# Peptides against a protein of PDB entry 5T59: the designs that were tried, part 52

Target 1, 112 residues: chain A of PDB entry 5T59
Amino acid sequence: TTPTMQSTSLLTEHLGYPPISLVDDIINAVNEIMYKCTNAMEKYLMQRNIIGKKDFSDEIKIGTAKLESLLENSVDKNFDKLELYVLRNILSIPSDLLEENRFRLLHHEKLV
Target 2, 90 residues: chain B of PDB entry 5T59
Amino acid sequence: EHIRFQRLVQVCNKALEESIRKLQSWEKIHECFPNYGQTREGIENLTVCQQQVIKLWSNLSRVEFDAIFHERSIEEKLNQLDDLINKARS

## One batch from the design tools (peptide; aimed at target 1 P3 N89, target 2 R7)

Design b2_p26_3_s1 (made by RFdiffusion4, then SolubleMPNN; from b2_p26_3, 9 letters changed)
Fold by OpenDDE base, seed 3:
Structure b2_p26_3_s1 (fold): chain B 112 residues (1-112), chain C 90 residues (1-90), chain A 26 residues (1-26)
Amino acid sequence: as target 1 above (112 residues)
Amino acid sequence: as target 2 above (90 residues)
Amino acid sequence: DYLEKLKKKEEENKKELEEFEKEIEE
């Protein structure tokens, strides 16, 4: 079910925050984790940048940047799907609960 | 009876697993370090690095997502939502 | 604006989202 203004309002009242806030938290977290991972990789390899008589610093920087880009694209794609799925199927209200009488029921439950 | 929170956990795990899949490919890793990976020491370093990154990804995501779910009380809220829906349909 | 952006994203990911939903429901 596609989110609506009505469902968003009702869910916000129920959750205490807008549904999108949860998604934002998740996405922000994974992005932070992603960069921590790529940074750790670069740091680890840069401490091991010299093998024999060769300095691989430039290759390491370029290589880690490529992997970061690869991971960024994958994260963006998969968590876009996650966002849509969560808002359509998890943080959603069925149409029968959007009826006037059902709306009153939800409001009553909150007051009790 | 309660299904929404389970689905949330499932979709989070799926997104995390699919996102890291490319880094689980040794071929993809090696392609980014063509000359470095031609050395014995380079291969060893890349192998350890790959393993550490995957573990870090898994551990950090678990800790951070659990914290988010707790702070947002999402399991309780989703269970309540399931209950409300079921009650309305009864 | 938010809902419009969401609608656009949904349309752009329609096929992949359907497959994604099927996998979760299995």
Scores: peptide ipSAE 0.489, ipTM 0.943, DockQ to the pose 0.827
OpenDDE base, seeds 1, 2, 4, 5: peptide ipSAE 0.488, 0.487, 0.488, 0.485; ipTM 0.943, 0.942, 0.943, 0.942

Design b2_p26_3_s2 (made by RFdiffusion4, then SolubleMPNN; from b2_p26_3, 8 letters changed)
Fold by OpenDDE base, seed 5:
Structure b2_p26_3_s2 (fold): chain B 112 residues (1-112), chain C 90 residues (1-90), chain A 26 residues (1-26)
Amino acid sequence: as target 1 above (112 residues)
Amino acid sequence: as target 2 above (90 residues)
Amino acid sequence: SYLEELEKKEKELEEELKEFEKEIEE
């Protein structure tokens, strides 16, 4: 279930970085991408804000903000789940490998 | 035999897909621009914008995630982890 | 190689972004 201190240490040694660092990279990347997308959308529409001599700038700003908020919420929820899944099921060490003899094996394999 | 990296890719794709799902809905997009979307030109602009933003999302995420995976050598490391686990259980 | 493929994809993305930016500026 929840990663132990021992598993974190072993994985950090194996990876060369803490497991959480990978997740952080992923989450930081998607957040950056998210804002790039919404910013591009706003700019595109704001450049086309006048139709039939009517200015839709206010509606565009509000609408884009709503979409950004919607995307933020979805990203947060889905990537929180991703974080849990990755740390529990991908970057994880089975309990049988956390025993003393198996612990030595992991160190031995690294050194050989 | 090697399963962890495949799972990582799958869960990343799933998270990305689910995150952008609402933006893929024309109804949802139109709802955010009710008056703008009542004009022909507005509909055209929204259509192009929706298409481009989804494309940008998909392309940026693909490139950035691949870069992360490479920089972290995660495929190799996860394969090695699988091998260690399999060896320990043999 | 994997790195070469990434570089190609990055270049393709840059071109796509340039086109999008052009549309924004128009």
Scores: peptide ipSAE 0.050, ipTM 0.876, DockQ to the pose 0.019
OpenDDE base, seeds 1, 2, 3, 4: peptide ipSAE 0.041, 0.047, 0.034, 0.034; ipTM 0.881, 0.868, 0.870, 0.873

Design b2_p26_3_s3 (made by RFdiffusion4, then SolubleMPNN; from b2_p26_3, 8 letters changed)
Fold by OpenDDE base, seed 4:
Structure b2_p26_3_s3 (fold): chain B 112 residues (1-112), chain C 90 residues (1-90), chain A 26 residues (1-26)
Amino acid sequence: as target 1 above (112 residues)
Amino acid sequence: as target 2 above (90 residues)
Amino acid sequence: SYLKKLEEKEKKLKEELEEFEKEIEE
């Protein structure tokens, strides 16, 4: 099920930050890593762009761009799924804990 | 008893693995460099490049994700969440 | 110690990947 406002509030109190912040950190990190990898790949091959009498610079640029696109699409797809799973199943509070009596329990545990 | 952090690590690893899957295919790499990959030297360069980028992906991901988990104290927080849920149900 | 523990857990998690994949798909 989709997280409720109440669940988000309780988790924010428990975590010290909104649940989405963790996901954002993960997504931002993988995006940074992705572009570092593709940049490194392009630079490595461009340093080796001439074989014999042929210059493969154009092919290398096109090829690395294709790989970057493929990686980007895959990252988007897989980490979108990750986001949904984390927010719905990991950073979630069961309905029985969302009742008023159980709500106070979380506050009590935090204060003790 | 404590399952949430375990699942978090699993789903992160899966997402990372599936994201890099196509780059692990030599055939896919070669398709992107059809003429370059027809040369012996080109094949050698692509092979090394493929290995290096995959290692870079793995190493950077490990370092960065572990840092995030540590900074967010997520293992402790998720374990506590599991305990709270179990306690509430008892 | 923290990183070492994570690495050890990762090995176990890989063994449980099949079950986890089912949960994600559902």
Scores: peptide ipSAE 0.226, ipTM 0.883, DockQ to the pose 0.038
OpenDDE base, seeds 1, 2, 3, 5: peptide ipSAE 0.193, 0.197, 0.189, 0.190; ipTM 0.878, 0.880, 0.875, 0.877

Design b2_p26_3_s4 (made by RFdiffusion4, then SolubleMPNN; from b2_p26_3, 9 letters changed)
Fold by OpenDDE base, seed 1:
Structure b2_p26_3_s4 (fold): chain B 112 residues (1-112), chain C 90 residues (1-90), chain A 26 residues (1-26)
Amino acid sequence: as target 1 above (112 residues)
Amino acid sequence: as target 2 above (90 residues)
Amino acid sequence: SYLKKLEEKEKKLKEELEKFEKEIEE
């Protein structure tokens, strides 16, 4: 289920940053990596754009753009799932610990 | 005992794998370069390119994600979270 | 079950990557 404000606050205190910040870092990183990969691919092929007497530059540009689009769509889909999973199942506090008494224990553990 | 960080690594790897899946398909690659891929030399270039980009994807992801995990001290923090949860349930 | 699936996929990815790396080196 959706993380609560309470869990977010507790985790922020524990982590030193909001849980979403970790996910943001991951997503930003993969986006950067994605474009580096597609750029590298285009550069590699453009250095090999002529075969025989035929220039395939236009096809290479179009093709790499298509691959980039495919990769973008896949990244978006899969890392959206990742975000949900991480926030709900990894960076989460069980409901029993969100009870008042358990909440106090968490604070106590941090303070001692 | 400590499971959250393991899960984080696993889900990251899964997302990375599934994201690159289309580029691992020769058919998808070839479809993007229909005429270029009709030449022997073109096929060779595409093959090498495909391999290189997948390797680059893997290597960059490893380096960058490890850096993030380190900067965020996420393994330690998740282990502590596991410990807190386990202690509370005791 | 979900974790097991993730582990399996990770394993497959590593195997695939290994194959590609070998091919590049050849």
Scores: peptide ipSAE 0.247, ipTM 0.878, DockQ to the pose 0.033
OpenDDE base, seeds 2, 3, 4, 5: peptide ipSAE 0.034, 0.211, 0.035, 0.035; ipTM 0.860, 0.879, 0.858, 0.860

Design b2_p26_4 (made by RFdiffusion4)
Pose (drawn by RFdiffusion4):
Structure b2_p26_4 (pose): chain A 112 residues (1-112), chain B 90 residues (1-90), chain P 26 residues (1-26)
Amino acid sequence: as target 1 above (112 residues)
Amino acid sequence: as target 2 above (90 residues)
Amino acid sequence: EETEEKLEEKREEREEKKEELLEELE
């Protein structure tokens, strides 16, 4: 289903937070991990940048950064689909409920 | 009957697996370090990275998301939502 | 410091996408 304002309004009430807030926590979380990994990888190599007698410090900075940017694209790509797949299929509303009052059951839930 | 939350886990894992796939390929890894990878020690060091970075990637994301799913009780809110739409359709 | 800046930029780009999504739903 396509998201609507009633679903955003109702789901915000049921969840206690807007449906997007969960998606924010996920995207923001994986990004932090992405950089935590690349930074950890660069330091592992920089203390191993000299093999034999040659110094590969330049190649490592370029390589670690050249990898980081490829995840920035792939992650932004794959988690936007998640942002979409979730708001359409998981935090989702059918027509059976907004055509004939979903308000009854949510109000009914909070009380009885 | 409880089907929506398992989906959330499936879609999260699905996004992560596709997010890291290019790093599972030794080729693209060596492309970023062509001269460094032509040394024995370089090959050994790069192997230690991709295998540890992948493990770190999987572990950090697994722990946080399980935590996020806890701080927002999403498994319950969705289970309440799944079994609630059924009561409505009935 | 550079990682923090990049995360800030990502947050700003996210806020923009969120605002665009809300505008499309309205």

Design b2_p26_4_s1 (made by RFdiffusion4, then SolubleMPNN; from b2_p26_4, 13 letters changed)
Fold by OpenDDE base, seed 2:
Structure b2_p26_4_s1 (fold): chain B 112 residues (1-112), chain C 90 residues (1-90), chain A 26 residues (1-26)
Amino acid sequence: as target 1 above (112 residues)
Amino acid sequence: as target 2 above (90 residues)
Amino acid sequence: DEIKKKLEERKKERKKKIEELLKEIA
């Protein structure tokens, strides 16, 4: 079942923020971590770019870029799935609670 | 009875684990540095780098996700949601 | 800033993709 406007409104009231905001925080965090990791890797290797008589700086830059792309693709895939799952199955309201009577119950609980 | 927060943690952990999977492969790492990885020192550097990146990934994700969950009070809110649903169905 | 820019672009792309998926599932 796809989230409805009603579900979003109810959850926003309950959470104090839109459900998508939590997902955004998670996605933003993992992307930040991802780039921190790849940056750290590049810097580490660039400090060790010369082995013997050969300078591997170019290979390191290309290689780390490739790894970044691989990681980015994987993050994209897995966290797209996460977002969909969270919005559909975790931050969701069963259809039976979307009826008018159940809607009032949620409001009542907030007031008590 | 309370299931939603547990599921959130599970799917977050799964997504993190699956995302880092390719970097856990030495073969994939070596493929990106074919000549550098032909040297003894290069192999040593790549090995340490791989280990450190994986640790950094794990540590940062734990700290940041816990912070998000705390700031959003998500465990409490999801438990309350479970309770509301259960109450409505009783 | 560069990271922020990348994040925003990916967010936009992901949003579009998710919206399409949600429409398909609905």
Scores: peptide ipSAE 0.363, ipTM 0.925, DockQ to the pose 0.277
OpenDDE base, seeds 1, 3, 4, 5: peptide ipSAE 0.416, 0.418, 0.416, 0.356; ipTM 0.936, 0.936, 0.936, 0.918; seeds 1, 3, 4 fail the geometry check

Design b2_p26_4_s2 (made by RFdiffusion4, then SolubleMPNN; from b2_p26_4, 13 letters changed)
Fold by OpenDDE base, seed 4:
Structure b2_p26_4_s2 (fold): chain B 112 residues (1-112), chain C 90 residues (1-90), chain A 26 residues (1-26)
Amino acid sequence: as target 1 above (112 residues)
Amino acid sequence: as target 2 above (90 residues)
Amino acid sequence: DEEKKKLEERKKKREKKREKLLEEIK
C-alpha cells in the first residue's frame, strides 16, 4: 500500500472517520455561511432599495451577485489551500510512524 | 507538545480572514453599487451592511467551526496523535 | 431554494477538483 493509503487508513481508524470528512465539514460550513452572508446583504439592501424617487433594486441585485462571486472565488482559493495543508500537515502521519514497528504501536494503542 | 489542533485552528482562521478580505474593502463594495453609493443614504446603508456582513461572517464561522470541531472530537484526536508521535520519537 | 442549489453545484465542483488534489498529496 502507498504511504498515503496507509495514513488514511490509520487516521480513519484513529478519528473514526476519514480525514477528508473533516475538511468537507469545514468547507461545507463556510460555503453555507458565505451564502447566508450574501443573502443577508441582499435582503438588507433590498429593504432599502428606494432612495428618493429612484429604485436601485436592479443595481442591488447585480452588485450583490458580484460580491457573491468575488467571495466564492476567495473562499475557493483559500480553502483549497486549507484542505491541502490540513491533509498534508495536520491530518498526517510521519513516515517514522508508518514503519512496521510503529504501525503496530498505533494499532495497539487504538485497541487498548 | 500538542501542536496539530492549534495549527488547525490557525489555518482555519487564516482561511476565513483571507476569504473575507475582499469584502473588507470599501472600494470593492462601492464598486458593486456605483450609483447607489453615490447617494448619502446609500453610502450609509452600504457601510452598515458591510459591517454587519463581516460580523455575521465572523460569528457564524466561529459557531459552526466550533461545532464541527466538537462533533468530530478533533482536538482530542489530534492531541492523541501528537502524543503518539512524540512517544514514538522518544 | 436557490442557495441550496448553489451549494450543491459547488460541492460537485469541489469533488472534481478533489481527485487532483489527492493525487498531489500522494
Scores: peptide ipSAE 0.643, ipTM 0.953, DockQ to the pose 0.466
OpenDDE base, seeds 1, 2, 3, 5: peptide ipSAE 0.640, 0.638, 0.638, 0.642; ipTM 0.953, 0.953, 0.953, 0.953

Design b2_p26_4_s3 (made by RFdiffusion4, then SolubleMPNN; from b2_p26_4, 11 letters changed)
Fold by OpenDDE base, seed 1:
Structure b2_p26_4_s3 (fold): chain B 112 residues (1-112), chain C 90 residues (1-90), chain A 26 residues (1-26)
Amino acid sequence: as target 1 above (112 residues)
Amino acid sequence: as target 2 above (90 residues)
Amino acid sequence: DEIKKKLEEKKKERKKKIEELLKEIE
């Protein structure tokens, strides 16, 4: 189920930050790692671009770009799934607790 | 009893593993460098490059994700959430 | 610098997505 405003508010109070902030941190991190990896790959190969008196610089640039695209698409796909799963199934409050009489539970526990 | 944090770690690991899977394929790597990969030295360079990138991916993700989890205190918070939910249902 | 540029583009895309999600929640 889609997160509700009520659950988001309660979880924000519990966590000290909105649930989506955690996901944002994760995805930002993996994106940075992704580009660092592809950059390292390109740099490594570009330092080894000449073989048998042939310059493969153009092929290396194109090839690494293709690999980056493949990785980027895979990251986007898998971490979009992750985002939905985390927000719906991990950082979620069961419906039985999303009643007015139950909302005080998390708030009360925090104050005690 | 505490399940949410374990699930978080599991889905993160799965996403990381699935994301890097294409780079683990030698065939996919070679396809991107058709002429370069026809040379002995090219194959050697690509092999080392592939291994290094995968290791870099694994190492960086471990360090960064652990840092995020720590900074957000997510294990503690998710355990507390599990406890609260279980308590409410008791 | 190139990585930073790419990363910023990704952040922009996510920002838009987040805004849409928040609207749906509200």
Scores: peptide ipSAE 0.482, ipTM 0.937, DockQ to the pose 0.807
OpenDDE base, seeds 2, 3, 4, 5: peptide ipSAE 0.478, 0.481, 0.479, 0.475; ipTM 0.936, 0.937, 0.937, 0.936

Design b2_p26_4_s4 (made by RFdiffusion4, then SolubleMPNN; from b2_p26_4, 12 letters changed)
Fold by OpenDDE base, seed 4:
Formats: structure tokens, C-alpha cells, sequence
Structure b2_p26_4_s4 (fold): chain B 112 residues (1-112), chain C 90 residues (1-90), chain A 26 residues (1-26)
């Protein structure tokens, strides 16, 4: 089920932040990690760019870029799925709690 | 009883694992460095590099995600949410 | 840094796509 404004508000109140903020933190982190990884890879290989009498610097740069692109696509795919799953299934309010009686209970419990 | 945080961790791990899957493929790595990987030294370097990157990915993700979860108090909040839901259904 | 620029770009693109998605399902 797609999150509603009501559920978002309730969850925001409960969490102290909007649910999407958590997702953003996660995705921002993985993106940073991703580029740190590819950067490390490039640096490592660039320190080993000469084998024999041949300089492979250009190939290393291109190759690392290709891997970066591959990783970017994979990260996007998988963490888009993650976002949907988290927002729909983890950070979600069941329909029964969105009803009036249960809604009151949720607010009451928070204020106690 | 408490299931949401566990699921969060699971889906995060799954996303991380699936994301790095291509880099775990030696074939994919080698394809990106076709000439470099035709040399003995190149193969050795790529092998070490691949291993290091995967380890770095794993280590950084663990540290960073744990930090996020802590800063957001998400385990506690999700447990509370589970409790509220369970209570409402009781 | 190059990484910072890449991160910024991806974040912006993600936000854009998210807005578009929200508009679509609204």
C-alpha cells in the first residue's frame, strides 16, 4: 500500500522526522561509499599503472569509470526497491491503525 | 513480535549485496581492463583490487548504516511501532 | 571534490525523480 499523508504525518510524529529522511540517509550513504570505493580502486590501480614498459593509465581510468557506471546503475536499481519497500512495508501504518479509534490510541500513547 | 527493524536490516543488506554483485564478478572486472588483465601483474593487481573494494564496501556500509540507525534511533522507533500495532490488534 | 560533485548530482537527480513519482501517484 502506498503511504498516505496521514500515515506520513503519524510516522513523522513518531519518528521525530519524516520517513523519507531515513531513506535519504541510507541512499546518501551508499552513494558516498560507492564513490569512495571506485576512487580507491582507481588510485590503487593508478599506482600500478605501468607494467613492463607499457603505461595502462588510460585503460585504468576508462575501466574504473565503466565499473563506476555499472555500480551506479546497480545501486539505483536496488535502493529504489529498498525505498519502496521501506516506505510501504516497514515505515507504514496498518489500515486498522488509521481508523479513528486506533488513531486516537496512537496519539494517546505518544503523549503518555 | 518485533519484526520491522529486522526487516530493515535485511533489506539494507540485500540491497548492498545485490548492488556489489557485479563487482564480485571477475569477468566483469576483467572486461573493464582487457589489456591490463592480460598481464600477469595486471591480473594480480586486479584481483587484489577487487578484494579490497569489496571489503571496503562491506566495512563502510556496516559502519555508516549502523551510524544512521543509531542517530535515527530507528530500532527503538520501529520496535515501538510494532508494539503499538500489536497492542491495537489485541 | 569530484566525489562531492557526483554526489550532488545524483542527489538532485534522485530528488527530481522522486517528485515526479509522487506527482504520478497522487
Amino acid sequence: as target 1 above (112 residues)
Amino acid sequence: as target 2 above (90 residues)
Amino acid sequence: SSIEEKLKKRKEEREKKRKELLEEIA
Scores: peptide ipSAE 0.649, ipTM 0.953, DockQ to the pose 0.560
OpenDDE base, seeds 1, 2, 3, 5: peptide ipSAE 0.648, 0.648, 0.647, 0.647; ipTM 0.953, 0.953, 0.953, 0.953

Design b2_p26_5 (made by RFdiffusion4)
Pose (drawn by RFdiffusion4):
Structure b2_p26_5 (pose): chain A 112 residues (1-112), chain B 90 residues (1-90), chain P 26 residues (1-26)
Amino acid sequence: as target 1 above (112 residues)
Amino acid sequence: as target 2 above (90 residues)
Amino acid sequence: EVEEEVEEVREIMEEGVELFEEEEEE
């Protein structure tokens, strides 16, 4: 289903937070991990940048950064589909409920 | 009958697996370090990275998301939502 | 196409949150 304002309004009430807030926590979380991994990888190699008698410090900075940017694209790509797949299929509303009052059951839930 | 939350787990794991796939390929890893990878020690060091970075990627994401799913009780909100739409259709 | 769809979805979400806040105020 395509998201609607009633679903955003109703689901915000049922969840206690807008449906997008969960998606923010995920995207924001994975990005932090992405950089945490690349930074950890660069330091592992920088203290191993000299093999034999040559110094590969330049190649490592370029390599670690060249990898980081490829995840920035792939992650932004794959988590936007998640941002879409979730708001359409998981935090989703059918027609059975907004055509004939979903309000009854949510109000009914909070009380009885 | 509880089907929506398992989906949330499936879609998160699906996004992560695709997010890291290019790093599971030794080729693309060596492309970023062509000269460094032509040394024995370089090959050994790069192997330690991709295998540890992937493990770190999987672990950090696994722990946080399980935490996020807890702080927002999403498993319950969705289970309440799944079994609620059924009561409505009935 | 995906970026545009994501922007549209965020706009709808912002408007739905605003309506929810207005209903609380009422």

Design b2_p26_5_s1 (made by RFdiffusion4, then SolubleMPNN; from b2_p26_5, 13 letters changed)
Fold by OpenDDE base, seed 1:
Structure b2_p26_5_s1 (fold): chain B 112 residues (1-112), chain C 90 residues (1-90), chain A 26 residues (1-26)
Amino acid sequence: as target 1 above (112 residues)
Amino acid sequence: as target 2 above (90 residues)
Amino acid sequence: DLKKEVEEIRKIAEEGVKLYEERKLV
């Protein structure tokens, strides 16, 4: 189900934070991890940039940049899908719980 | 009965696995280093690099995502949500 | 396509937060 203002509000109350905040944490984390990985790869190869009499530094920089771009595109696509799935199917409230009396129940349960 | 947290873990794992898929391809790695990968030492370095990056990806993601889930108490909250929904349906 | 859907859902999320804040004050 597609989230609504009402469901988002109720979930925010239940969670103690907006549902999107969880998604943002996940996305920010994977982005950080991604760049740590690509940075590590570049550094590893740059420490091994000379083979024989040839310096491959330029090729390594270009190659790692290409891999970074590839990874970025994949991360963006897959975690966009994740965001939609989480907000639609995990952090979601069925329509029957969006009624006014159900809203009060959720609020009551939080307070008890 | 409690399904939402399990689904969250599953979708996170899937996203992580799919994201790193192309980096697991030796062909994709090698094509980015066409001359470097024509040397014996280059191939060896790329092989080790690929393996280490994949391991780093896996380890960091596990640690960071677990930390997020803990800090957000998401398992507990999702279980509670499941319970509320089930209660409302009864 | 996918980006558009994400944009839309984020808009709803932002509006929902505003609604929550309003209700919290009451």
Scores: peptide ipSAE 0.626, ipTM 0.949, DockQ to the pose 0.940
OpenDDE base, seeds 2, 3, 4, 5: peptide ipSAE 0.623, 0.625, 0.626, 0.624; ipTM 0.948, 0.948, 0.949, 0.948

Design b2_p26_5_s2 (made by RFdiffusion4, then SolubleMPNN; from b2_p26_5, 15 letters changed)
Fold by OpenDDE base, seed 4:
Structure b2_p26_5_s2 (fold): chain B 112 residues (1-112), chain C 90 residues (1-90), chain A 26 residues (1-26)
Amino acid sequence: as target 1 above (112 residues)
Amino acid sequence: as target 2 above (90 residues)
Amino acid sequence: DLKEEVKKIREIVKKGVELYKEKLKV
């Protein structure tokens, strides 16, 4: 079920915050985690950048950046899907409940 | 009865799992460090690094997502939503 | 594709939030 202005309004009232705020929190969190992971990887490898007489610092930096890009692409795709799913199927109100009588019921129950 | 919160958790876990899948590929990891990974010590370092990153990903996501869910009281809110919907349909 | 769908949904949600805010004023 695709969100509507009415359903979103009701959900906002019910939640006490915009439904999108939850999604934003999730997305922001995963993005932060993503960069923490790649940063940790870079730091770990940079502490081990010299093997024998060879310095692999440049390769490590480039390689970590590549992995970051790979992860970014995957995160973007999967959490876009997540956002759509959450807003359509979780934070949603069935259309039949958006009818006048049912709408009043939900609103009334919320206020009582 | 209460299904929405469960689905939220499931879809979050799925997104996290799908997102980290590429990093679980040793081939992908090795491709990013072609020369470094040609050394024994490099392979060892990459192996440990891969494991640590995956663990860090899972641990951080669990902690952060749980915090979000708690702060937003989303389980309670979704359960209430389920109840309201079920009540309206009964 | 996904980006466009997300964009569309976000716009709807934004409008819905605005609607709610207006209701609070009344």
Scores: peptide ipSAE 0.651, ipTM 0.949, DockQ to the pose 0.907
OpenDDE base, seeds 1, 2, 3, 5: peptide ipSAE 0.650, 0.650, 0.650, 0.649; ipTM 0.949, 0.949, 0.949, 0.949

Design b2_p26_5_s3 (made by RFdiffusion4, then SolubleMPNN; from b2_p26_5, 13 letters changed)
Fold by OpenDDE base, seed 1:
Parts: C-alpha cells; sequence; structure tokens
Structure b2_p26_5_s3 (fold): chain B 112 residues (1-112), chain C 90 residues (1-90), chain A 26 residues (1-26)
C-alpha cells in the first residue's frame, strides 16, 4: 500500500525515527561501497599500467570511469526499486489499521 | 508470522546482486579495456581485479547493512509491527 | 518514471514526519 501521512506518523512513532532514515542509511552505504570498489579497481590496475613497453594508464582511467558509471546507473535503478518496495510493503501499515476507529492501535499498544 | 524483516533482507540482497551483475560479466569488463585485455598479463590483472572487487562489494555490503539493521533495531521493530498487524486482524 | 515515483513517495513520507513532530511537539 502507498504510504500516507498518517501511516508514516504512526511508523515514526513506532520506530523512533522516520522510515525514510532507514532507506537513506542503506542508500548512503551502498554509494560509499560503490566508490570504494571502483577506487580500489583503479588503483589496482594503475599499479599494473605498464605491460611490456606499453603504458595503458589512459585506457585504465577511461575504462574504470566507464565501469563506475555503469555501476552507478545500476545502483540507482535497483535501489530506487528497493526504496519503493520497502516503503510500500515493509514499512507500511495495512488500511484496516488506518480506519477511523483503529488508527490509534499502534499508539495504544505502546502505552499499554 | 514474522515476514517483514525477512523480506527486507531479501530485497536488499536482490538489489546488491543486481547492481553488481554487470561487473560479473567478463565481456563487459573486457569492453572497457579493449587493448589492455589483449595482453596475457592484462587479462590476468583484470581477472584478479574483477574477483577482488566482487568480493569487496559482498563483504562491505554485508558488514555495513548488518550494522545499519542493528543500529536501527529494525528486526525487532518489524517483528513488533507484524505482531500488531496480526493481532489487529485476529 | 521510477525516479518520479520515488520523489512522490518521499514527499509523502516527509509530510508524515512533520505531522508526527507536530503531534509530539518536537
Amino acid sequence: as target 1 above (112 residues)
Amino acid sequence: as target 2 above (90 residues)
Amino acid sequence: SLKEEVEKIRKIVEEGVELYKKRKEL
């Protein structure tokens, strides 16, 4: 189900933090990991840039940049899907709990 | 009974696996280094590099995501949410 | 379109957080 202001408010109370904060942590982490991976790759290859009498430094720089772009695009796409799924299906409250006579259930359970 | 946290882990793993898929393709790697990959040493270096990056990706993501889940107490919170929902529907 | 959907849902979630803050006087 698509989140609402009410469901988000209740979830924030339940979690003790905004639901989006979890998603942001995940996305920030994967972006950092992505950079570390591509940087490691470039450094590894640049230490091995000369084969025989040929210097492949320029090709390595261009190639690693291309791979970084490919990875970035894939990360963006897949984690956008993840964000939607998490907010719609995991960090969500069913409509029956958001009925006028039942929207207080989470708050009530917390207090009792 | 408790399904939300399991789903969270599953979708995280799926996103990570799909994201790294292109780097798992030797053809894609080779395309980025067409001349370098024409040498024996270049092929060897690219092969090792590819393997190391994939392992690094897997290890870092596991450690970081587990840390996030722990810091946010998300398993406990999602289990509680499942219980609340099930109770309400009972 | 995917990015647009993400932006839409983020907006709703942000508004929900503000609602929570108002209710709790935070």
Scores: peptide ipSAE 0.638, ipTM 0.949, DockQ to the pose 0.906
OpenDDE base, seeds 2, 3, 4, 5: peptide ipSAE 0.635, 0.634, 0.636, 0.634; ipTM 0.948, 0.948, 0.949, 0.948

Design b2_p26_5_s4 (made by RFdiffusion4, then SolubleMPNN; from b2_p26_5, 15 letters changed)
Fold by OpenDDE base, seed 1:
Structure b2_p26_5_s4 (fold): chain B 112 residues (1-112), chain C 90 residues (1-90), chain A 26 residues (1-26)
Amino acid sequence: as target 1 above (112 residues)
Amino acid sequence: as target 2 above (90 residues)
Amino acid sequence: DLKEEVKKIRKIVEEGVKLYQERLLK
């Protein structure tokens, strides 16, 4: 079910915050985690950049950057899907409950 | 009876699992470090690095997402939403 | 494609938040 202004308003009232705030928290968290992971990877390998008489620092920097890009693309795609699913199927109100009589019932149930 | 929170957890886990999929591929890792990965020590370092990153991803995600869910009281709110919907349809 | 869908749904949600705020003031 695609969200509407009415359903979003009701959900905001129910949650005490906009539904999108939950999604934003999730997305912000995964992005932070993503960069922590890639940073850790780069640091780990840069501490091990010399093997024998060869210095692989440049290759490590380029390689970790490539992996970061791959991870960014995957995160963006999968969490865009997540956002759509959550807002359409989890943080959603069935259309029958958005009718005038049902709307009042939801409001009444919250207040009483 | 209560299904929405369960679905939320499931789709979060799915998104996390699919996102880290490429880092779980040794082939993808090796492609990024073609010369480094030609050395014995390089292979060992990449292997350990890969394992540590995946564990870090999993652990941080669990902790942070649980914190978000708790701070937003989302399980309780979604259960209440399920109850309201079920009651209205009864 | 996905990005456009996300933009559309975010717009609706933002408008819904405004509606909620307006109702609180009444």
Scores: peptide ipSAE 0.649, ipTM 0.950, DockQ to the pose 0.915
OpenDDE base, seeds 2, 3, 4, 5: peptide ipSAE 0.648, 0.647, 0.648, 0.647; ipTM 0.950, 0.949, 0.950, 0.949

